Peptides against a protein of PDB entry 7BDX. Designs and how they scored, part 261

Target 1, 212 residues: chain A of PDB entry 7BDX
Amino acid sequence: EMGAAACTLLWGVSSSEEVVKAILGGDKALKFFSITGQTMESFVKSLDGDVQELDSDESQFVFALAGIVTNVAAIACGREFLVNSSRVLLDTILQLLGDLKPGQCTKLKVLMLMSLYNVSINLKGLKYISESPGFIPLLWWLLSDPDAEVCLHVLRLVQSVVLEPEVFSKSASEFRSSLPLQRILAMSKSRNPRLQTAAQELLEDLRTLEHN

## One batch from the design tools (peptide; made by RFdiffusion4, then SolubleMPNN)

Design b2_p25_1_s4 (from b2_p25_1, 15 letters changed)
Fold by OpenDDE base, seed 2:
Structure b2_p25_1_s4 (fold): chain B 212 residues (1-212), chain C 212 residues (1-212), chain A 25 residues (1-25)
Amino acid sequence: as target 1 above (212 residues)
Amino acid sequence: as target 1 above (212 residues)
Amino acid sequence: EGITVEELENEPGKETREETLALGR
């Protein structure tokens, strides 16, 4: 209980850039993010089936951790820290996103995807995560999720890859050969306006790349 | 481990007034400080004898909690919050300071005494803690501690009481009848310059009150 | 003035696209 409460407060205050800088300026940041990855991994490994108790202290704790990672990655210095000093955490997030079933741990998936999106704002971060083994198959696996919010954040991450020529050129063949175009087209017709817009924008970006 | 790491980061960032305001602006602040008191109490109750493992995750966690309370109490809005909405935490701190033996949990005592001193900056806070049952005996109990830093913070808290006529007048008879004058005089001769100064200042304040 | 416990430190960073902040609710 106390750990979840403390971590939730830390998550809330980490929305400030100055707080992110303060977190990272301490000698404890490296250890904190290492333990964060381990804690998230332990939680996912302990999940028995598709039912997650969202309101548990354990779940709340892991959500707060994922939220902190997201807020750190939102800031330029935080992205730099993660991609230089906490790559194991990024690898853990990618692994956990692969280990979870479609529809399983939706809220955690969303938070982790938000963190990866923020990391992808930095070219070095985008290069790192996109060069991870199985990254393209992972995106398509995640895009098969029934949750519109999961799919939205996957589409945004896909856009980050597509819009960066230095990154996209390395994976373009694999990307095009495995692209779930029918799924993206279906999302462009979604009643969810955010999902619809993200799918339409991605389709426009893809069309632009086919004509160039 | 993770809880201690998160709480330590929250402690570090709580040195900022803006972070204190952010902590208190959330709907979770009340619950957090309630659980803080319970956690500190549970830790002290679990102590077997005089040996505290200072480097344990459990100790570090409780120290971080006490540090957060201190930093919150350093800020005007934080003092107001504690004295209005988290009085149970103040009662818990007073209780725990009484439950601990002289020389036991010195670092925790210092942090808790710092928090009470900060609360005493507000007249409402000073009134509240000084009107607590057994407060004057508690001060003398704590002043018997062999630790100079504990004694320093007790002397500062005693000064806060002595310098406030509205508070001191209510307890003046009990205070004068039980005052460990010989102990304070001994501290005024300490080789610790901070303790020496605090004891001298308090003796001057007391002399001024005897002549008025 | 109140007594504060422990200090704050800061580091510098690179260019940004649209950021996503997660609010601790």
Scores: peptide ipSAE 0.035, ipTM 0.760, DockQ to the pose 0.171
Fold by OpenDDE base, seed 4:
Structure b2_p25_1_s4 (fold): chain B 212 residues (1-212), chain C 212 residues (1-212), chain A 25 residues (1-25)
Amino acid sequence: as target 1 above (212 residues)
Amino acid sequence: as target 1 above (212 residues)
Amino acid sequence: EGITVEELENEPGKETREETLALGR
């Protein structure tokens, strides 16, 4: 209970750039993010066979952790910190996104995808995550999720890859051969305006790459 | 482990006024401070008969909680919040300070005293804590601590009472009759310059009250 | 002024994509 409450307050205040700087300026940041990855992994592993009580203190605690990571990654110095000093956390997030089934832990999955999207703003971060084993298959696995918000953040992450020639060129063959184009086209017709826009933008970006 | 890490980060960032405002502006603040009191009480009660491992994750967690309370009380809106909405936490802190023996949990005792000192800056807070049962005996109990930092913060809290005529007048008879004057005089000769100064200032304030 | 129990700070940079905040409200 108290841990979840404290972590949730930290999540709330981490939306401030100055708070992110304060978190990272302390000598405790490295330990915090190291344990964060372990805690998130432990939580996801504990889901094996059990119906996740999404409203549990444990779930709220892990959501707050993922929220903190997202908010840290929203700031340039936070991205730099994560991609330089907390790569294991990024590896863990990628792994956990692969381990979670479609529709499982949707809120956590969204938060983790948001964090990876924010990391992808940094070219070094985008390189790091895109060079991770199974990254392209992972994107398509995640895009199979029934949740529109999951799919939205996957499309945004895919767009980050597509918009970076240095990253896209390395995986362009695999990307094009495995691209779930029909799924993305279906999303471009979604009633969810955010998902619709993200899918259309990605389709436009992909068309631009085919003509170049 | 993770709870202590998150709470410690929250403690660090709570030194900012803007973070305190953000904590208090959320709908989670009341619950957080309610559980804080319970957690601190549970910790102190668990010390009965056992040698406190001061370096335990549990101790660090409770220290961070006490630090957060202190930092919240350092801000005007934080004091207002505590004295209006979290009086039970203040009651708990007063109780725990009474339950702890001299030399026991010195770090926690200091943090709790710092929080009460900060609360005492608000006249409403000072009234509230000074009207607590056994407040005057509690001050003298705490002043018996061998730790100079404990004694320093006790003297500062005593000074808050002495400098407020509306508060001091209500307890002046009890205060004067029980005043450990020899102890305070001894502290005014301390090699610790902070303790020496605080004791001298208090003695000057007391002399001023005797001449008026 | 109240007593703050502090821990210490470090530095910044800017990039062009719109970050997404997970507002923990």
Scores: peptide ipSAE 0.081, ipTM 0.785, DockQ to the pose 0.195
Fold by OpenDDE base, seed 5:
Formats: sequence, structure tokens, C-alpha cells
Structure b2_p25_1_s4 (fold): chain B 212 residues (1-212), chain C 212 residues (1-212), chain A 25 residues (1-25)
Amino acid sequence: as target 1 above (212 residues)
Amino acid sequence: as target 1 above (212 residues)
Amino acid sequence: EGITVEELENEPGKETREETLALGR
């Protein structure tokens, strides 16, 4: 209980850039983010295929951790810190996104995808995550999720790759050969307006890349 | 481990007034400070007279909690919150300071005394803690501690009482009849310059009150 | 002023896209 309460307060205040700087300026940041990855991994491994109790102290604790990572990654210095000094955490997030089944831990997936999107805002972060083994298959695995918000954040991350020529050129062959085009086309017809727009924009970006 | 790391980061960032405002502006502040008191109480009760491992995760967790309370109490809105909405936490801190033996959990005592001193900066806070049952005996119990830093923070809290005529008038009879004058005089000869100065200042304040 | 308890500082890095997702609670 107390750990979840403390992490939740830390999550709330980490929405401030100055708080992120203070977190990272301390000597404890490395230890915190190391244990964060381990704790998130332990939680996901403890999900023995059972229905996640979303309202549990354990779930709230892990959500707060993922929220802190997201808020840190929202700041320039936070992205640099994660990419330079906490790569294991990024690797853990990528692994956990692969380990979770479609429809499982939707809220946690969304938070982790938001953190990866924030990391992808910086070219060094985008390079690191896109060069991770199995990254392209992972995107398509996640895009098979029945949840519209999971799919939205996957599409945003895919768009980050597509819009960076230096990054896209390295994965272009695998990307083109494995692209779930029918799934993206189906999303462009979604009743969810955010998902519909993101899918349509990505389809336009992809068409532009085929004609250049 | 993770709880201690999160609380430690929250402690570090709570040194900022804006972070304290953010903590208190949230709907989770009441729950957090309620559990804080309970957690500190559980820790002190678990000290079966054994030597405290200062470097334990449990100790670090409790120190971080006490540090957060101290930093919140350092801010005007934080003092108002504690005195209006978290009185149980103040009562718990006073109780725990009484339950700990001289020389036991010195670092925790210092942090708790710092929090009470910060609360005493505001007249409403000073009134509340000084009107607590057994407050004067507690001050003298704590002043018997062999640790110079514990004694320093007790002297500072005593000075807060003595310097406020409205508060001192209520306890003046008990204060004068129980004052460990010889102990304070011994502290005025301490090799610790902070303790020496604080004891000398308090002796001067007391002399001034006897002549008025 | 109250007694604050402080810990020590380190340095920052650079951005490329505009809209970050921050989730405060």
C-alpha cells in the first residue's frame, strides 16, 4: 500500500519538467529506474494468465512506475537519460510489450507505448528502440490488440519510424514485407476518431514513401 | 526495495515548494499521510530493542517518509495541511518520539524533530503540538538523548515554545518546575558549536523571561 | 524558513518532435 501511494504521488509530481530534472539530478535515479524495470517485469511474469485486478495496490504501483517513465521521457533531459543510462529499462518495456497477450493489461500497454513514443521524439531514442531485435514484429503483434487505445499508440510509434528517413531506411525492407496493411485500412474506418485519423495519416505517409 | 527508492525520490523532489503544492493539491495527499503515520508506527514497533540496521531498505523507506513530512512542513501551505487535515500524523510523530529510547533510531528522531520544528514555525502548529498531552515531559525525555543532533533539535523546539508568549503562558508552570536546567547548562559547554549556541540562546531567552 | 533536507544534481540532453504525452495524476 505505502509503496503504491508514494509512487502515485511521485507520478503526479513528475508531470513537471523541474521535478524530472530534480529526479535525474539526484544520485538515486539510476537505482530507481533499474528497480522499476525489474518490478514491472516481476508483475507481468506474475500474471499467470488470470484476469488482472486493475484496482489492486500492485497494479496501481506498476501503473505509477510506468507513468513516471512516461513523464520522464516527455522531457528532453529525461529522454537523454533513458537512452544513455537506462537502456535496460527500454529493453524491458519492449520485452514486456511482447510478453503481454492481446487484450491483457491494456492500461499498462498504453502507458509503456506512451513512454516509447516519448523516447522516439528524440532521434537517438528512435534509433535505439527501432534497432532493437524483433521491433518490427512487435509493432504488428501490438497492432493486433482489440483495444483501440493500444492500437492508436502503436500507430503513433510506427509513424515516428516512417517519418524519419535515416531510421526507416534501415527497416524499410522488413517493414514493407510484413506491414499489416489490411489491419491499418480497417483502423482507418474505425468509429474511434483518434484511431481513424492516425490510421489515415499513416496510410498517407506510406503512400508518399512508395511514390518517392 | 522499490518502495524505498520511490519514497527517496519523492523526498528529494519535495524540497521544492512547488512540488509540495502539487503533492497537497492532489486527491491522494490525505491517504499518503495517513499511511505514512501507520508505516512509521509499524517500523518503530518492529524495533524489538535490537540494533537498527540504518542501511536497510526498511530504514531508508521510513527515513524518506520522515523527510517528506519535514519538507512538507517547511512550506506554509504544508504546515496548514498537516495541522488541519493530518493531525493524526503529528500525534503519531509525538508518540513515536516518546516510544524510542535515548540513542535509538537517532536519524529518525532528528527527522521527526525537524518536522515538528517546521510545524512550530506557524502559531497554529505550535499551539497544536504544545497542547498535546505529555509534550513537556517528552521534550525533557528527548533532551536526555546522548546524540548532539537530537538534543539540538529539541532545544530548537523548546525555543519555539519559549519565544511565543501565548503558547508559553499555558505551559509556563509545568515548564519551570520540570526544566532540566543542569542538562541545558552542560550543553552550553558542548564541543558541538551548534548545540553550544542553541543552549546558550535558550538560556538567554529563559533569563529574559524570568526578569519580565 | 523551515528545514529542508536536500540531495545533489547532474546535467541534460536534446529533442526532435513537438507533442509529448505526459500523464500526471
Scores: peptide ipSAE 0.027, ipTM 0.758, DockQ to the pose 0.168; fails the geometry check
Fold by OpenDDE base, seed 3:
Structure b2_p25_1_s4 (fold): chain B 212 residues (1-212), chain C 212 residues (1-212), chain A 25 residues (1-25)
Amino acid sequence: as target 1 above (212 residues)
Amino acid sequence: as target 1 above (212 residues)
Amino acid sequence: EGITVEELENEPGKETREETLALGR
């Protein structure tokens, strides 16, 4: 309980840029983000056995950790730190997104996808995650999720790849050959306005790339 | 481990006034400070059985909690919050300071005494803690500690009482009758310059009160 | 003045892109 409460408060205050700088400006940041990845991994591995109550202290703790990573990645110095000094955490997030089944741990997926999107704001971050083994298959795996918010954040991450020619060119063949176009087209007709807009924008970006 | 790491980071960033405001401005603060007291109490109660390694994750966690309370109490709004909404935590800190033996958990005592000193900066806070049952005996119990830093922070807390006539008048008889004058005089000759100064100042304040 | 207890630590560097998701929850 207390660990989850402390981590939740740290998550809340980490929405401030100055707090992110304070977190990173300390000598504890490296250790914290290393243990963060391990903790998230342990949580995801534990899901196969016990129905972890989604509202458990463990769930809340891991959500707060993912929230902290997201808020750190929201700031330029945080992205630089993650890509330079906490690559193992990024690798862990990518792995965990692959290990989770459709509809499983939706809230955690959303938070992890938000963190990866924030990392993708930097060209160096986008290069790193997009060059990860199985990245393109992972995008399509995640886009199969029944949850509209998961799909929304996947589409945003896909858009980050598509909008960066230097990154997209490396994966363009695999991307084009495996693109779940019918799924994206279905999302462009979604009743969820955010998902609908994101899918429409991505379809426009893809059309622009076919004509260039 | 992870809980201690998160709490340590929260402690570090809580040195900022804006972070204290963010902690208190959320809906989680009440729960956090309630659980904080319980966690600190559980730790102190566990010391009788297992030699808790002073460098354990549990020790680090409790030190970070005490640090957070200290930093919250360092800010005016934090003192107001603690005295209005977290009195049980203050009662717990006073109780734990009484339960700890001389030389036991010195670092925790120092942090708790720092928090109480910060609370004592507000007249309302000073009134609350000084009106606690057994407060005067507790001061002398703590002043018997072999640790110079513990004694220093006790002297500072005693000085807060002595410098506030509205508070001192209520306990003046008990205070004068039980004052460990020889102990304070010995501290005024300490080789520790901070302890020496604090003891000298307190002796001067006491002399001023005898002449008025 | 209140006593602050700080753990003092050192800073790393920055680069930016616009639509950052901050979760202040």
Scores: peptide ipSAE 0.040, ipTM 0.760, DockQ to the pose 0.177; fails the geometry check

Design b2_p25_2_s1 (from b2_p25_2, 16 letters changed)
Fold by OpenDDE base, seed 5:
Formats: structure tokens, C-alpha cells, sequence
Structure b2_p25_2_s1 (fold): chain B 212 residues (1-212), chain C 212 residues (1-212), chain A 25 residues (1-25)
């Protein structure tokens, strides 16, 4: 209970750039983000049996941790910190996204994907994430999720890769050979306007790259 | 571990007035400060047997909680919030200061006394604290502590009571009848300059009030 | 370029979604 409450408050105030700078300017940041990855991993591993209720204190604690990472990654110095000093946390987030089944921990997946998207705004972050082992298969695994918000954030990450020539060139062959085109085409007809738009834009970007 | 790390970061950033306003502007503040009191109480009750090492994650967590309360009470809106909406927390802090033995949990006592001192800057806060049952005996109990920093913060609270006529008038008879004058006189000769000064100033303030 | 503009636009959406999600928890 108290840990979740404290983490939730820290999450809330970390929406401020000044708070993110204060967190990162301290000597506690490295330790905090190291333990964050371990805590998130411990939570996801605990799900292999009992349906932990989404409303549990543990769930709220992990949501707040993922939210803090997302808010840190929203700031330029936070992205630089994560990519330079907390790569293990990024590796953990990628691993956990792979370990979770479609429809499992949807809100946590969204938060983790939001954090990775924010990291991908940094070219070093986008390179690091996209060069991670199994990254392309992971995107397609996540895109099989029934949740529209999960799929939306996956499409945004895919678009970040596709629109960065230096990153896309390294994975272009694997990308083209494994692209779930029918799934993306189905999303372009979604009743969810945000998902529909993201899928349509990605299809247009992919067409533009095939003509070049 | 993770709870202590999160709380420690929240403590650090709560030194900012803007962060305190952000904490209090949210819907989670009431719940957080309610659970804070319960958590601090649970910790102090757990000390009745095993010497919990001061360096434990639990100790660090409770120190961070007390630090957050202190930082909130340092801000005008934070004092107003605590006095209007979190009186149970103030009651808990007063109770815990009574339950702790001289020389026990010195650092926590200092943090709790700092929070009460900050609350006492508000006239409503000073009234509320000073009208608490057993407040005068509690001050003398705390002033028996061997620690100079504990005694310093007790003397500051005593001075806040003595210098506020509306508050002092209600307790003046009990205060004068129970005043540990020899203890305060001994402190006025302390080798600790801060304690020496605080005791000398309080003795001067008390003399001024006896002549009026 | 186009990626940076799109990422900036989506970052503001992601911030909003994060705030909405935070308010729901």
C-alpha cells in the first residue's frame, strides 16, 4: 500500500521536466532505475499463476514505476540518461513485453511501449532498441494483441523505425519479409480513429519506401 | 528496497515548493498522508524488540516519509493542508514522539520534530499541536533526550509556544509549574553552539514573560 | 524532419494518455 502510494505520487510529479531533472541530478537515480527493472521483472514473473488483480497494490506500484520511466523518457536529458546509464532497464522492458501474452497486462504493456516510444525520440535510443535481439519479431508479437492501445503504440514504434533511414536500412530485409501486412490493413479499417490513422499513415510510409 | 528508493526520491524532490503544490493538488494526497501515519506507527511499534538497524530499507522508508511531511510543512499551503485535512497524522507524530525512549530513533525524532516545528509556523498548527493532550509533558520527555539535535528542536517548539501569547496563555500555569529549568540552564552551557544559543534565547524569553 | 515532427506530436499525445492513465489509477 504505502509503496504504491509513494510511487504514484512520484509518478504524478515526474510529469514535470524540473522534477525529472531533480531526480537525475541526484546520486540515487542509477540505483532507482536499476531496482525498477528488477521490480517490474519480479511482478511479471509472479503472473505465471494467479490472476493478480489489476487493482492490487503491487500492480499499482509497477504501473507507477512504468509511468515514471515514461515521464523520464519524455525529457531530453531523461532519454540520454536511460540510453547511456540504464540500458539494462530498456533490455528488461523489451524482455517483459516479449514475456507477456496477447491480452495480458494491457495497461502495463501500454506504459512500457510509451516509455520505449519516448526513448525512440533519441536517435541513440532508437538505434539501441531496434538493434536489440528479436526486436522485429517482438513488434509483430505485440501487434497480435487484441487491445487497440497496445497496437497503436506498436505502430508508432514501427513508424519511428521506418522513417529513420539509418535504422531502417539495417532491418529492412527482415522487416519486409515478416511484415504482418494483413494485420496492418485490418487496423487501417479499425473503428478506433487513432489506430485507423496510425495504420493508414504507416501503410503510406511503407509504400513510399518501396518506390525508392 | 524499491519502496525506500521511491520514497527517497519523492523526499528529495519535495524540497521544491512546486512539487509540494503538485502533490497537494492531486486527489491522492489525503490517502498518502493517511497511510504515512499508519506506516510510521507500524515501524515504531516494530522496534519494541529487535534493534532494527537504522540502515534497513524500512528505516530509510520511514525517514523518507518523515522528510516528505517536513518538506510539505515547510510550505504555507502544505501547513494548511496538514492542519485542516491530515490532523490524524499530526496526532500520530505526537504519539510516536511520546512512545520513543530517550536516545531511541534519534534521526526519526529530529525529522518528526522538524515537521511539527514547520507546522507550528501556522497559528492554527501551533494551536492544534499545543492543545494536544499531554503536549507539555511530551516536551519535557523529549528534552530529556541525550541528543543535542533532538533537544534543539524541542527548544524551538517551546520557543514557538512561549512567543505566541494566545497559545502560551492557555498552558502558562502548567508550563511554569513543570518547566525543567535546570535542564535548560545546562543546555545554555552546552558545547553545541546551536543548542547553547537556543537555550539562552528561550531563557531570555521566559524572563521577559515573568516580568509582564 | 518528418519523423521529428511526428514524434513531437505523438509525444504530446503520449503525455496526455499518460496523464489520463495516471488519473484512472
Amino acid sequence: as target 1 above (212 residues)
Amino acid sequence: as target 1 above (212 residues)
Amino acid sequence: GRLEELQEENLEEVKKEGAELQASL
Scores: peptide ipSAE 0.191, ipTM 0.833, DockQ to the pose 0.123
Fold by OpenDDE base, seed 1:
Structure b2_p25_2_s1 (fold): chain B 212 residues (1-212), chain C 212 residues (1-212), chain A 25 residues (1-25)
Amino acid sequence: as target 1 above (212 residues)
Amino acid sequence: as target 1 above (212 residues)
Amino acid sequence: GRLEELQEENLEEVKKEGAELQASL
């Protein structure tokens, strides 16, 4: 309980750039993000066993941790910190997104995808995550999720890769050969307007790349 | 570990007035400070049993909680919040200061005394704590501590009472009858210059009140 | 470039979504 309450308050205040700078300016930041990755990994590994109620104090604690990472990655200095000093955490987030089943821990998936998207705003971050082993298969695995919000954040991450020629050129062959075109076309007809728009834009971007 | 790390980061960033406002502006503040009091109480009650190493993760966690309370009380809106909405936490801090033995948990005592002193900057806060049952005996109990920093913060709290006529008039009879004058005189000869000065100033303030 | 503009626009949206998600928890 108390740990979750403290972490949730830290999540709330980390929406401020000044708070992110204060967290990262301290000597405790590296330790905090190292333990964060381990804690998130332990939680996801525990889900294969007991039906831990998704509303448990532990779930809320891990959601707050993922929220803090997302808020740190939303700030330029936070992206630089994560990509330079906390790569193990990024590797952990990518791994955990692969370990979760479709429809499992939707809120956590969304927060982790938001954190990766925020990291991808930095070209160095986008390069790092896109060059991670199994990144393209992971995108397609995540795009199989029934949740529209998960799929939206996957489409945004795919679009970030497609719109960066230096990154896309490295994965273009694998991307073109494995593209779940029928799934993206189905999303372009979604009743969720945000998902519909994101899928349409991505389809237009892909068509533009086929003509070049 | 992770809870202590999150709480310690929250302590660090709570030194900012904007962070204190952000914490208090959220709907989670009341719950956080309620659980804080309970967590601190549980920790102090556990000390009568096993030699929990004073350097344990639990000790560091509780120190961070006390540090957050201190930082909140350092801000005007934080004092108002504590005195209006978290009186149970103030009562808990007063109780825990009584439950701790001389020389026990010195760092925690200092943080709790600092929080009470910060609350005492508000006249409503000073009234509330000074009208608490056993407050004057508690001051003398705490002044028996061998630690110079504990004694310094007690002397500051005593001075806040003495310098406020509206508050002092209510306790003047008990205060004059129980004053550990020999202990304060000994502190006025301390090798610790901060303790020495605080004891001298208090003795001067007391002499001024005897002549009026 | 187009990516930077899109990422900036989406970053503000993602911040809003994060705040809404936090308020729902």
Scores: peptide ipSAE 0.184, ipTM 0.833, DockQ to the pose 0.123; fails the geometry check
Fold by OpenDDE base, seed 4:
Structure b2_p25_2_s1 (fold): chain B 212 residues (1-212), chain C 212 residues (1-212), chain A 25 residues (1-25)
Amino acid sequence: as target 1 above (212 residues)
Amino acid sequence: as target 1 above (212 residues)
Amino acid sequence: GRLEELQEENLEEVKKEGAELQASL
């Protein structure tokens, strides 16, 4: 209970750039983000055995942690910190996104995907996550999720890869051969306007790459 | 571990007025400070049975909580919040200060005393804490501590009472009859300059009240 | 570049979504 409450407050205040700077300017940031990854991993591993109540204090705690990472990654210095000093956390997030089944821990997936998207704003971050083992298969795995918000953030991350020539060129063959085009086309017809827009934009970006 | 790390970061960022405002502007503040009191109380109660390692994650967690309360009380809106909405937390802090033996949990005592001192900057806060049962005996109990920082913050709180005529007049008889004058005089000769100054100032304030 | 512009635009949306998620928890 108390830990979840404290993390939830920390999540709330981490929406401020000044708070992110304060977190990262301290000597405790590295340890915090290291333990964050371990805590999130332990939580996801616990899901295989027990029907963890998604509304548990533990779930709330991990959601707050993922939210903090997302807010840190929303700031330039936070992205630099994560990509330079907390790569293990990024690897953990990528792993956890692979370990979670479609429809499982949707809110956590969204937060983790948001964090990765925010990291992708840093070219070094985009390079790092895109060079992770199984990254392209992971994107398609995540795009199989029934949740529109999960799919939205996957499409945004895919778009970040597609729009960066240096990143896209490295995986273009795998990307083109495995592209779930029918899934993306279906999303471009979604009644969810955000999902529809993201899928349309990605399809336009992909068409632009075929003509070049 | 993770909870202590999160609380420690929250403590660090709560040094900012804007962060205190953000904490208090949320719907979670009341619950957080309620659970804070309970958590601190549970920790202090656990000390009667087990030699809790003072360096435990649990100790660090409670220290961070006390630090957060102190930082909140340092801000005007934070004092207003505590005195209006979290009186139970103030009562808990007063109780815990009574329950702790001289030399026990010195760092926690200092943080709790700092929080009460910060609350005393609010006249309503000073009234509230000074009207607590056994407040005057509690001050003298705390002043028996061998730690100079504990004694310093006690002297500051005593000074807040002495300098407020409305508060002092209510307890002046008890205060004068129980005043550990020899202890305060000894502190005015301390080699600790902060303790020396606080004891000298209090003795001057007391002399001023005898002549009026 | 187009990526930076799109990422900046989407960052504001992601911040808003994060705030909405935070409010829903």
Scores: peptide ipSAE 0.189, ipTM 0.834, DockQ to the pose 0.136
Fold by OpenDDE base, seed 2:
Structure b2_p25_2_s1 (fold): chain B 212 residues (1-212), chain C 212 residues (1-212), chain A 25 residues (1-25)
Amino acid sequence: as target 1 above (212 residues)
Amino acid sequence: as target 1 above (212 residues)
Amino acid sequence: GRLEELQEENLEEVKKEGAELQASL
């Protein structure tokens, strides 16, 4: 309980750039993010099936941790810190996104995907994430999720890869050969306007790359 | 471990007034400070004798919580919040200061005394604390501590009571009848310059009140 | 580049979504 409450407060205040700088300026930041990854991994490994007690103290704690990572990654110095000094946490997030089934831990997936998207704003971060083993299969696995918000954040991450020639060129063959085009086309017809727009934009970007 | 790390970061960032305002502006602040009191109480109740693992995750967690309370009380809106909405936490701090023996949990005592001193800057806070059952005996119990920093913060809290006529008048009889004058005189001869000064100032303030 | 422009636009949306998600938990 107390840990979840403290992490929730820390999450809330980490929306400030000055708070992110204060978190990272301490000698404890590396330890904190190391334990964060371990805690998130332990939680996901403890999940038996689809029964998520979303309102449990444990769930709230892990959500707050993922939220802190997201807020840190929203700031330039935070992205730099994660990409340079906390790569194991990024590896853990990628692993956990792979270990979670479609429809499982939706809110946690969204937060983790948001953190990876924020990291992808740093070219070093985008390179690091996209060069991770199984990254392309992971994107398609996540895109099979029934949740529109999960799919939205996956599409945004895919778009980040597609729009960066230096990154896309390395995986273009695998990407084109495995692209779930029918799924993306289905999303472009979604009643969810955000998902619809993201899918349409990605389809336009893909068409541009096929003609070039 | 993770809870202690999160609380330690929250403690560090709570040195900012804007962070204190952000903590208090959330709907979770009341719950957080309620659980804080319970957590501190549980820790003190779990202490068997004088053996403090000062470096334990549990100790660090409780120190961070006490530090957060201190930083909140350092800000005007934080003092107002504690005095109006978190009185049970103040009661808990007073209780725990009474339950701890001289020489026991020195660092925690210092943080708790600092929080009470900060609260005493608010006249409502000073009134609330000083009207607590057993407050005067508690001050003398704490002043028997062998630790100079504990004694320093006790003397400052005593001085806050003595210098406020509206508060001092209510307890002046009990205060004068139980005053450990020889102990304060001994502190005025301390080699610790901060303790020496605080004891001398308090003795001067007391002499002024005897002539009026 | 086009990615940077898109990411800057989307970053503010992602921050908003994060705040909304936080408020829902």
Scores: peptide ipSAE 0.191, ipTM 0.833, DockQ to the pose 0.121

